# Ledger of designs, part 179: peptides against a protein of PDB entry 5VZU

Target 1, 271 residues: chain A of PDB entry 5VZU
Amino acid sequence: GRTLEDIFHEHMQELILMKFIYTSQYDNCLTYRRIYLPPSRPDDLIKPGLFKGTYGSHGLEIVMLSFHGRRARGTKITGDPNIPAGQQTVEIDLRHRIQLPDLENQRNFNELSRIVLEVRERVRQEQQEGGHEAGEGRGRQGPRESQPSPAQPRAEAPSKGPDGTPGEDGGEPGDAVAAAEQPAQCGQGQPFVLPVGVSSRNEDYPRTCRMCFYGTGLIAGHGFTSPERTPGVFILFDEDRFGFVWLELKSFSLYSRVQATFRNADAPSPQ

## One batch from the design tools (peptide; made by RFdiffusion4, then SolubleMPNN)

Design b2_p25_4_s2 (from b2_p25_4, 8 letters changed)
Fold by OpenDDE base, seed 4:
Structure b2_p25_4_s2 (fold): chain B 271 residues (1-271), chain A 25 residues (1-25)
Amino acid sequence: as target 1 above (271 residues)
Amino acid sequence: SPNVPVVFTEEEKKMIEEFLKKLEE
């Protein structure tokens, strides 16, 4: 019988062949799109730019990380047999921070799953509520046929000047309870470990993270069949590294900044 | 997509089915 290793080898060979065919098709098209680096903003969580991911049998993938207000986006620069270039591989909701438990409870996949799924339901509720407000606002613009109501004459209402005395009501200054600005503890990373049963290609992931956010990742079959968004966790490690935990897939992807300086990669100034 | 083989092609499914069938023999 074939060993599980033989199957894995054959499947890997097919995926490598599919990747080779897919990449070779791009090379044959000779259609180069100029990629511009997104402009950096002071409010960006980290500097936007190119990141390399080494995950799954696809090997090396390049993703552009960009910030869009309270959302971050990973856009595929390299295609793979499942997801073509230009697709949004990850979408991060920077409004929905995930607080990881202590290091012991981080090993529990079910605890991470609970936390992520609770955030997913909150995001769905907010989208439904915001969709209802947007829906109700459109329904009221029935065409008001502005019938020209006739110009009724300006009655000159008279100038009565009554002398109302200034009441000195000495309203006590209500103690504005200064909402203690919880100092944005921007500084202390927390210990980080992958849950048991989450696969990583590399055990050399950072063991400390700055913060985590709810996100969704794009998954599809070969040829971009049945594309769907799966829930996950964006893990910010540092200025140059982030990860994504694919919850349903029980997998982890590590992304590292491409340190290459690209000449003329800046977006043209909006004219 | 992380190449987590979650979505097998119909060809991959068929290969898996043929393989599972060979394991039962």
Scores: peptide ipSAE 0.031, ipTM 0.477, DockQ to the pose 0.250
Fold by OpenDDE base, seed 3:
Structure b2_p25_4_s2 (fold): chain B 271 residues (1-271), chain A 25 residues (1-25)
Amino acid sequence: as target 1 above (271 residues)
Amino acid sequence: SPNVPVVFTEEEKKMIEEFLKKLEE
């Protein structure tokens, strides 16, 4: 019968063929677009810029990481047979931090899956609640035709008096010490390991992470067919490295900063 | 999909091996 090796070989041949078709289409029509580096802001989680990913059969992928308030975005600079250039490969919700368990429990894929799916449900609830507030505000501008309703007379309802005594009990308002959420110490990085069954192309990933966030990744068939967003975990390792765990795909992508200096790559000041 | 080569989990590999074995019987 087909071996697992035969299935892998057939799949790799299809990917090589699709990559060849995709690249050969550019030989007839090369459109060059100037890319600007996003401006750095003080509140950015790390410096925005170009990152190289080495995941999947595609080889080297270039993504632009940018920050947009409480969201981070990975935009594809290189296209592949599935997802064209300019698409958002990852969207990160910086409001929803993922707390990784201890190193022993990090090996359990089901535990990571539980944590991510609980955060996904919270994000879905917040989106539903925010949608309701926007709907109610538009309806009430009916024209108030001010019909002059006539002056019905003041009935003098009576003066009942009784004298109830002022009990003094000055219960001190207990200072609800708002537990100042200690600014999550940008503390020593947590030990990090991939769950069992999560595929990494290279076992040489950072074994310590600074923080993790909920995010979604874009998946599609060849030719950008049936594009969908799947849940995942953005893992910040350091200033120059981040990862993304694709939960449903059981895969890990490692991204490393492109250390090239680009002249005149800064975005023009908004006029 | 980032074409993650369908990296079968060890469990998926085992399921495929069992399926392939059943096709050879």
Scores: peptide ipSAE 0.025, ipTM 0.459, DockQ to the pose 0.144
Fold by OpenDDE base, seed 2:
Structure b2_p25_4_s2 (fold): chain B 271 residues (1-271), chain A 25 residues (1-25)
Amino acid sequence: as target 1 above (271 residues)
Amino acid sequence: SPNVPVVFTEEEKKMIEEFLKKLEE
């Protein structure tokens, strides 16, 4: 039988081989493109820029975080054997905030899964409704041929009778104590823990988070085969750190800002 | 992309490090 060691050696050999093949395919056409940092806007959730992630067997990945109205985007600066550079690795919907439960319930993966899948269904419904409004506007230019359909007779529904006894039952208005949704204090981070069974490369993730949003991540096989989007949670820890929980993969990716100051890395002002 | 992030156990990380050392030899 294959030992665990044999399986790992084979997997590592395959990964190194795929990384080598992928890198060697670039050696014949190294197009160096200058990367510009996205311009910062006042409405940006955090300063856009380069973030480094350390996840899986691929080692160090660099992602550009940018903001596009109510969406945030992570774009791969580094390619890997599965997803080439320039692909959008994460798409975040800033309209769909996820509220994490207390720490006890945050350990429950099924609770997080429920919350994320409920938001996914809302996003799907909103997309279907918005698609119908765009579709109905073009179709109705067919000519109104006014054929007079004949008046079928209204059947008389019968006149059931009058008995009006006014039962006085004075049901007291139960004070629905509107549970004052405590305004999620924009400034205080909540305690954060990964669900049981979510794999993290490092246990040294931030134990407090500012806010979470629904998002999707791009996954693919080696050589960018069968690319698909999987649901997840974008976790904003602070100005310089965010995470992504890959729900279906049961994994967590931590991203930290690249603190290097680049001279002339700003996008040229549109002339 | 996350491949299924093969979150290497500490044992797996050690085997990877040992494997990488053998590739440098």
Scores: peptide ipSAE 0.032, ipTM 0.529, DockQ to the pose 0.199; fails the geometry check
Fold by OpenDDE base, seed 5:
Structure b2_p25_4_s2 (fold): chain B 271 residues (1-271), chain A 25 residues (1-25)
Amino acid sequence: as target 1 above (271 residues)
Amino acid sequence: SPNVPVVFTEEEKKMIEEFLKKLEE
């Protein structure tokens, strides 16, 4: 297990790096980027906006939640020593719902892990299949340089008579059973509990959730070294709260809407 | 280490706070 000394040493390195980043920002020309709130769309799962969350050992982070068709995105507004501002801390696939088991089985981390990894493999298969269809379509347009094969005189094959009776092969159009998008059961919130061994900074998380989705979180070493996407679960609690379970990290981040109103934060209307 | 959400004990938090104070001095 990590000793208190190991935890302290790792955290000390992180804190020193934080202090260095913050101090170094004041010594240099600051680059300011205006942040606009994403426009709300009717099809958005919840209202987009700023959320405060617990991400890593560094405390409270601000993320922008936005919707992009069948994807949701959490973008870091505050950077940390590992992941700078403007990075996509979470990417949520709204096509891939996670169905949590009953409350008793939700305590089993291995059960959640199984469910998430099964969805991860489906997402990988869909990416491979979509890659193959795009690949096969380009291969056929190689310009066949039609070398002019010399016109051998086609002998006039005799006019065989017309009487081909049209066989009414009534091929029944196989009903492509459109996989009925299971209606998003806006059911009553299901009981929610973190699996055993998933760490939360705050045990004050909602004990009911509306729905869950497959997602990936961004993790990196100090200074954004070796950035990778780790599988996780986006937990929608309500209009103002969501969570992310970092599966490999065995951690939970709770995000709550920032209720502050910002003047002139709306994106400029396209003129 | 990757940005791993570490949950600190109250004792660990107190040591961190004391360490942060020493870094601000």
Scores: peptide ipSAE 0.030, ipTM 0.520, DockQ to the pose 0.112

Design b2_p25_4_s3 (from b2_p25_4, 10 letters changed)
Fold by OpenDDE base, seed 5:
Structure b2_p25_4_s3 (fold): chain B 271 residues (1-271), chain A 25 residues (1-25)
Amino acid sequence: as target 1 above (271 residues)
Amino acid sequence: SPNVPTVFTEEEKKLIKEFLELLKE
């Protein structure tokens, strides 16, 4: 049977071969695509822009963080042997906050897994319900072929008199208590630690986070084989740093803002 | 992007180094 060592050597051979192929492509044919920085919006959780990520066997990656209403997106600027440039490495659902437990319970991977999977199930239910409402609305406009029912002469029913007693049914307007969107507590940052068994490349990550959100990350085999979305946690540390916990992979990626100023990197103003 | 293994053990890092040395010969 293949030993763990054999599997590891095969994986490493393939990974190195893929890295070599990617590197060698730069020597013969370069496709250039201009990257524009996303426009900043007042409602953006943090300023959009380029972030450097450090995770996995690939080393340093560049990701563009952008905001799209109630979603945030990390788009790969650098490709790797598994996932090419331009793919969405992370998708964050800003509607679904993750509440981390206390610092002691944050060490429990099973507790984090429970919390994330409960949110995943809610997201799935919301998608199913929204799909049903859209489906039922279209089904009822079957063209009623109005067969011309023959005009039976409507007998003139006699004009019963106008006794218009105005029933003052003072239906109290039921106060639809608009569920006050609990103001996004810009709460004091909470203590943060990775669960036991979640691997990080280094222990140099922020030990305090502002807020967390449910998200999904893109994973694939070499050559972008069998791409799938895996559940995870987006962790906002500060204006310049965020993390992503890959739940199934038991790994953590730290992303830090690229502080380089690019001239003319802004999207052209819509004329 | 994350792949398996996402983070190498110290043993795996050693095997990677040994393998990368063999590729230089």
Scores: peptide ipSAE 0.028, ipTM 0.561, DockQ to the pose 0.202
Fold by OpenDDE base, seed 3:
Structure b2_p25_4_s3 (fold): chain B 271 residues (1-271), chain A 25 residues (1-25)
Amino acid sequence: as target 1 above (271 residues)
Amino acid sequence: SPNVPTVFTEEEKKLIKEFLELLKE
């Protein structure tokens, strides 16, 4: 039978061949496209921009992080043998925060898996409910034929009066103390560790995180075959670093801000 | 991309197998 080693060797051979094909394109025709940095907004979770990932056998990857209301997006600037440039490598739902357990329970992959899958099911339910509201609104433009319904007469039905006494009981309006949503303290970073069995290239990842969100990552075979979205966790470490845990792949990707200043990289103002 | 790590645990090898089987259907 095909061993796991045989599958690994075939995958590595195919990956090397694909990398060779991509590298050989430099001797032929290259199409250059200008990339603009996304505009920064005050409500952006962190400054948008270019981030460098270094994971797996793929090597160096560059992604553009951008914010779109309650969603964040990682767009590939560099392609790889599986996912071409311009594809959305990660989509983050900023409505669905993930609460990590204590440091001891963070080592348990099954606990992280449970938390992520519960959030995935909530996202799926919200998408189904939002689909129903959009369908019902279009049906009711039936032509209101204004048939003049005739003036049926005012029947005068009668007067009965009785005098029930005004009980005074002055129940004090209980002040509904609006529980002031304590401004989410930009709390001290929570201790962070990868679950046992989650692969990281380097153990040199941040050991504290600010917040986590539900997200999905794009996976595909070589040549962008059978592209699918897999559930994961976006981990914000700081202003310049984020991670993504690929749940089904048991893999962690670390992304660090590209500190290079680009002249004239701002998007032209919409005319 | 499927972040196929350069070093696979036995569990990662299993997941890679299951994923590569799914991509062939």
Scores: peptide ipSAE 0.022, ipTM 0.498, DockQ to the pose 0.170
Fold by OpenDDE base, seed 1:
Structure b2_p25_4_s3 (fold): chain B 271 residues (1-271), chain A 25 residues (1-25)
Amino acid sequence: as target 1 above (271 residues)
Amino acid sequence: SPNVPTVFTEEEKKLIKEFLELLKE
């Protein structure tokens, strides 16, 4: 059987070759596509824009973060040997917040895995229920054959006004105890640490986070083979930094805002 | 983006390190 070393050497040789081909293609044929920054909206979780990330053996990647109602998207600006440019590397569900446990329990990968998989199951159930409602709505457009029933002019009768007795019955309204929504403590960032066994290329990640959300990340083999979406956690650290925990891969990717001021990078106003 | 083979175990990371050290010789 192939040794771990043989598999590793083969994979690394292929990856190096793919990177070399990808970088060498820049010398022969550059297709320039203008990229516009997405417009900022007041309801955006953070300012949309370009973020630099470091993936494992892939190196430096540029991702565009954008907001689409209750979803956020990371779109690849740079391709890699596995996933070409223009693909959605991450899709974040802003409806499904992940509550991280205390700092001690955050070290437990199985606890994070449980929390994420419970949210994944809720998302799957909501999609099935919403799919069922959308399916039933299409079935009832049977062709109503509009038979032209004729216009008979039936006239008459003026029948009388019935009497209005005012029955008083004073049923006591039961006190519906309004469950007080505890105000989301917006203020202090939660202490954050990666679970044991989650690989990070950079141990210099923020040790506090503002909030986390359920999301899915795109993975594929070399040449975009067998692309699939895996569950993960989007971690908002601050206005300029977010992370993604790839649950099944046991990997963490840190993304930092590209601070370069691009002149005229805003989308032209729709005329 | 992450690929399953590109998430290295500690053993694979060790092999990578050893390989990268050999490439410097």
Scores: peptide ipSAE 0.027, ipTM 0.557, DockQ to the pose 0.210
Fold by OpenDDE base, seed 4:
Structure b2_p25_4_s3 (fold): chain B 271 residues (1-271), chain A 25 residues (1-25)
Amino acid sequence: as target 1 above (271 residues)
Amino acid sequence: SPNVPTVFTEEEKKLIKEFLELLKE
């Protein structure tokens, strides 16, 4: 019988062959698409831009990180045998922060799984409720044929009645309990470790993270077959590094900012 | 997508399952 090693070897050979076919097709396709860097906004979690992932047998992947209000998006700049360029490899919900437990409980995959799945169900509920509000709002605009109601005559509104005295009711200044602005804790990074059984290609990942958010990652078979969204955790390490934990896949992907300065890569100003 | 071989063929899934069963013995 084929060993698991044989299966992995055959699969790696197929992936290398597919990667070679795709790269060779790009070499024959002189059609370059210009990529613009997203404009930076003051409300962006980090500076948007190009990030390099070095995970999986795909090798080097480049993604564009961009911010869209309370969502972040990783868009593939490089295609792979499973997912073509231009696809949204990760979609991050910045409304749904993941609170990691203490470092001891972070080693427990089942605890992380519980936390992520609870957030996934909340996101699904919010989408269903928002879908119902949008659905109910469309149903009521039946065309009211507003029959032209006849012009009833302008009744003359009568005159100015007089001098109501100013009652000096000295309302006590209710103590506006200053809602203590929780200081925007420039959040001291929390200790970070991957759960037991989560595969990382590189053990050299940051051991401290700033923030974590719920997100989904795109997975597919070869040739973009059966594409689906799988739940995960976006981990912001710093201004130049983020990770994604693929929960169902028990894998971790590290992304690092491409430090190259691109001339004329800014989006044209909307005229 | 991390190249986790997520899309094993049904044959590969079977072989992986058989292998994981052998590792429990």
Scores: peptide ipSAE 0.024, ipTM 0.464, DockQ to the pose 0.175

Design b2_p25_4_s4 (from b2_p25_4, 12 letters changed)
Fold by OpenDDE base, seed 5:
Structure b2_p25_4_s4 (fold): chain B 271 residues (1-271), chain A 25 residues (1-25)
Amino acid sequence: as target 1 above (271 residues)
Amino acid sequence: SPNVPTVFTEEERELIKKFLKKLLE
């Protein structure tokens, strides 16, 4: 079988080759795409914009964070050998808040894994239920083959019998207890630590987080082969910093706001 | 391998360094 060393050498050869290809593309033909900063909305969790992150072995990445109703997206501004620019590296479901345990239990990777996988299963169930409601609505338009059933004569069924007073069975409408969306307590930030066995390139991450959400991260082979989404945790630290825990990869990426002011980077107002 | 943000272990870092040395020779 391939040794771990063989796999490592093959991966590194391919990574270097891909980096060389990317670097060499700059010499011949550059395609420029204008990037617009997303407009800020009052309901945005934090100000949208550019964030710099450290991603795995590839180094520094630039990601655009944007908000789309109950979803946030991290879009790659910089491509890497695996995931090209313009791809959505992270998709965050702002409906599915993750509550981290106490600091002692946060060290347990299996506990975090359990919490994330439980949320993943809920998201999957909600997608299946929403798919069924959309499916059942279309099924009833079977073509009514208008077989002309012969007009059997309407026998005049007889007299209206007496005025039976319908009993006022005042069936109290069962109060559908609207599951009170627990207001996202903007509580004091909770202590934060990475689980044991989650690798970070930089141990200088915030030790307090504001809130966490379920999300998925995009992973792919070199050249964007076999792209898939893996479960993870979006961690909001503050207005300028967020993290993503890649659960299956046992890794953490820290993203920090790019403080650069860009002239004319605002999206053109819809005329 | 998928873009695994694998932070290389120290052992893997030493393997990378050895590999990069051999590639740059």
Scores: peptide ipSAE 0.024, ipTM 0.516, DockQ to the pose 0.115
Fold by OpenDDE base, seed 1:
Structure b2_p25_4_s4 (fold): chain B 271 residues (1-271), chain A 25 residues (1-25)
Amino acid sequence: as target 1 above (271 residues)
Amino acid sequence: SPNVPTVFTEEERELIKKFLKKLLE
């Protein structure tokens, strides 16, 4: 049977060969594309822009973070042997906040998995319901033969008089127990730790996070084979740092804002 | 991103490191 060593040898040979091919292609033809920074909007969770990821065997990755209403997207600026440049590496649903448990329970991967999979199921249900409403609306364009319904004269219903009998009924003021909306502690940093068994490249990740959201990451084999979306957690640490926990991959990717100022990197105003 | 669905175990990482070392030697 194939040994683990054989499987790794084959995978690593393929990965090295692909990296070599990609690197060698630069000697033949470099196509440069101008990248524009997305415009910032007031409602953006953080300033959009370029973020540097330092994860995995791929080395340095650059991702553009952009906001699209209730969705955020990470678009690959750098390609790798699995996922080419221009692909959406992460898609974040800003409607589906993930509440992390306490610090002790954050170490439990199964608890994080439960929370994420529950949110995934809600997202799936919402997509199914929205699909049904869109389907029923298209069927009824039968030709409305506009038969001119004759204008039956609206009989003037007589103005019933103002008989103002003051019914005294002293309805007891039902104590509207104002359910104290616990102020959604939306903005307070909470302690953050990776679950046991989630691999980080470095232990140097922020130990506090602002908020988390459900998202999906793109995964693929070498040469962008069998691309699929895997569930994960977008973790906002601060204005300049976010992470993504790849749930099925038990891995964490940290992204830090590229602080370089680019002249004329703003998207041309749509004329 | 971990673009490959295969998360290497620590044993697997050490095998990769040994292999890479042999290829670079």
Scores: peptide ipSAE 0.025, ipTM 0.527, DockQ to the pose 0.208
Fold by OpenDDE base, seed 3:
Structure b2_p25_4_s4 (fold): chain B 271 residues (1-271), chain A 25 residues (1-25)
Amino acid sequence: as target 1 above (271 residues)
Amino acid sequence: SPNVPTVFTEEERELIKKFLKKLLE
């Protein structure tokens, strides 16, 4: 039977071959596409832009982070043997914050898995409910044929008058002061550690995070075969660093801002 | 990208980790 080592060697040989094919294409046919930086908005979680990821056997990857209302998106600028350039490697739902437990419970992968899967089910429920509202609105434009309904007669239903006076009791409606949800103090970072069994390249990741969100990541076989979205956690560390925990893959990807100024890289103003 | 043709088993993942560790040494 195929050993786990045989499967691994076959996969690594295929990955090296695919990487060689992709790199050899640079000698014969280069198509250059201009990339524009996303416009920055005041409501953006961090400044949009280019981030470098360094994970697994793929080496250096460039991802564009952009914000789209209550969603963030990581778009691949560099392709790899599995996922070509221009694909959305991560999609983050900024409506669904992940609350990490204390450091002791953060080491438990099953606890993180529970939290993420509960949020995934809420996202699925919201998508089903929103799909039903869009369906019901289209059906009611039946043509209002104005059939002239005939003048049925004025039945004189009677006068009964009774008087009853009862009294005063002026119970002051206690102002239920809606406890203003104190804006979660966005300022103090929470201590952060990867769960046991989640693979990182090294232990060189930020040990404090600002906030986490539910997200999905794109996975595929070599040559972009059987592409699917897998659940994960987007982790904001700071203005220049974020991570993604791939839950099913038990892996962590760290992304750091590309510290380069690009002249004339701003998107042209929409005319 | 964690581009895995198949969701590796825990055992396959540990083999990958061992191999990647040796490539980075």
Scores: peptide ipSAE 0.025, ipTM 0.512, DockQ to the pose 0.150
Fold by OpenDDE base, seed 2:
Structure b2_p25_4_s4 (fold): chain B 271 residues (1-271), chain A 25 residues (1-25)
Amino acid sequence: as target 1 above (271 residues)
Amino acid sequence: SPNVPTVFTEEERELIKKFLKKLLE
């Protein structure tokens, strides 16, 4: 049988070969497409734009971050042997904020996994409920033939049983100390650490995050075979940095804003 | 897959092996 090492070597050989094929194909057909930056909106979580990924064998990955109401999207600007350029690498649900536990419990991968899978299940339930409302609107106007179903008789529910005495017991109203939901102070960053067993390319990631959201990431085999969406966590560190934890892959991808000012990179105003 | 680094840590190798195993099963 093939050893896991044989499979790994075969996969590495295939990856190198695919990378070589893709790079060699560029010499024969360079189609340059102009990339426009998405317009910024006041309600955007951060300024949309180009972000550099610090992950993967393929070197420099560029992703366009854009906002679409309650969703954020990461679109690949750079393709790789697994996922072509123009594919949506991450989809973020801005309705489903993830609260990270304390710093000690953040080291526990099983705790993060629990939190993410609970949110994933809520998102699935909401999608099923919303799918039912859209389906029922095709009311079959079948002709109501009004057949008069006969009046079956109301059986008399019986009698008056008696006077039981007013026991006074004055149970003190236990002050339900409303656990003051500390208003999620929109401005104070939470201490952040990766769970044990989550691979990062380097330990040089922000140790403070602003907020986290549920999201899904795109995974595929070489040549975009068997594309699937895997659950993860979008981590907003600051205006210029975000991360994505790939839960099933136990990996972390850090993205940093491309600070280059592009002249005329704005989308043409819709005429 | 998220781009699997060419220089794999042992953890990355094991993750790739697990992922590849799951793709081949």
Scores: peptide ipSAE 0.025, ipTM 0.556, DockQ to the pose 0.125

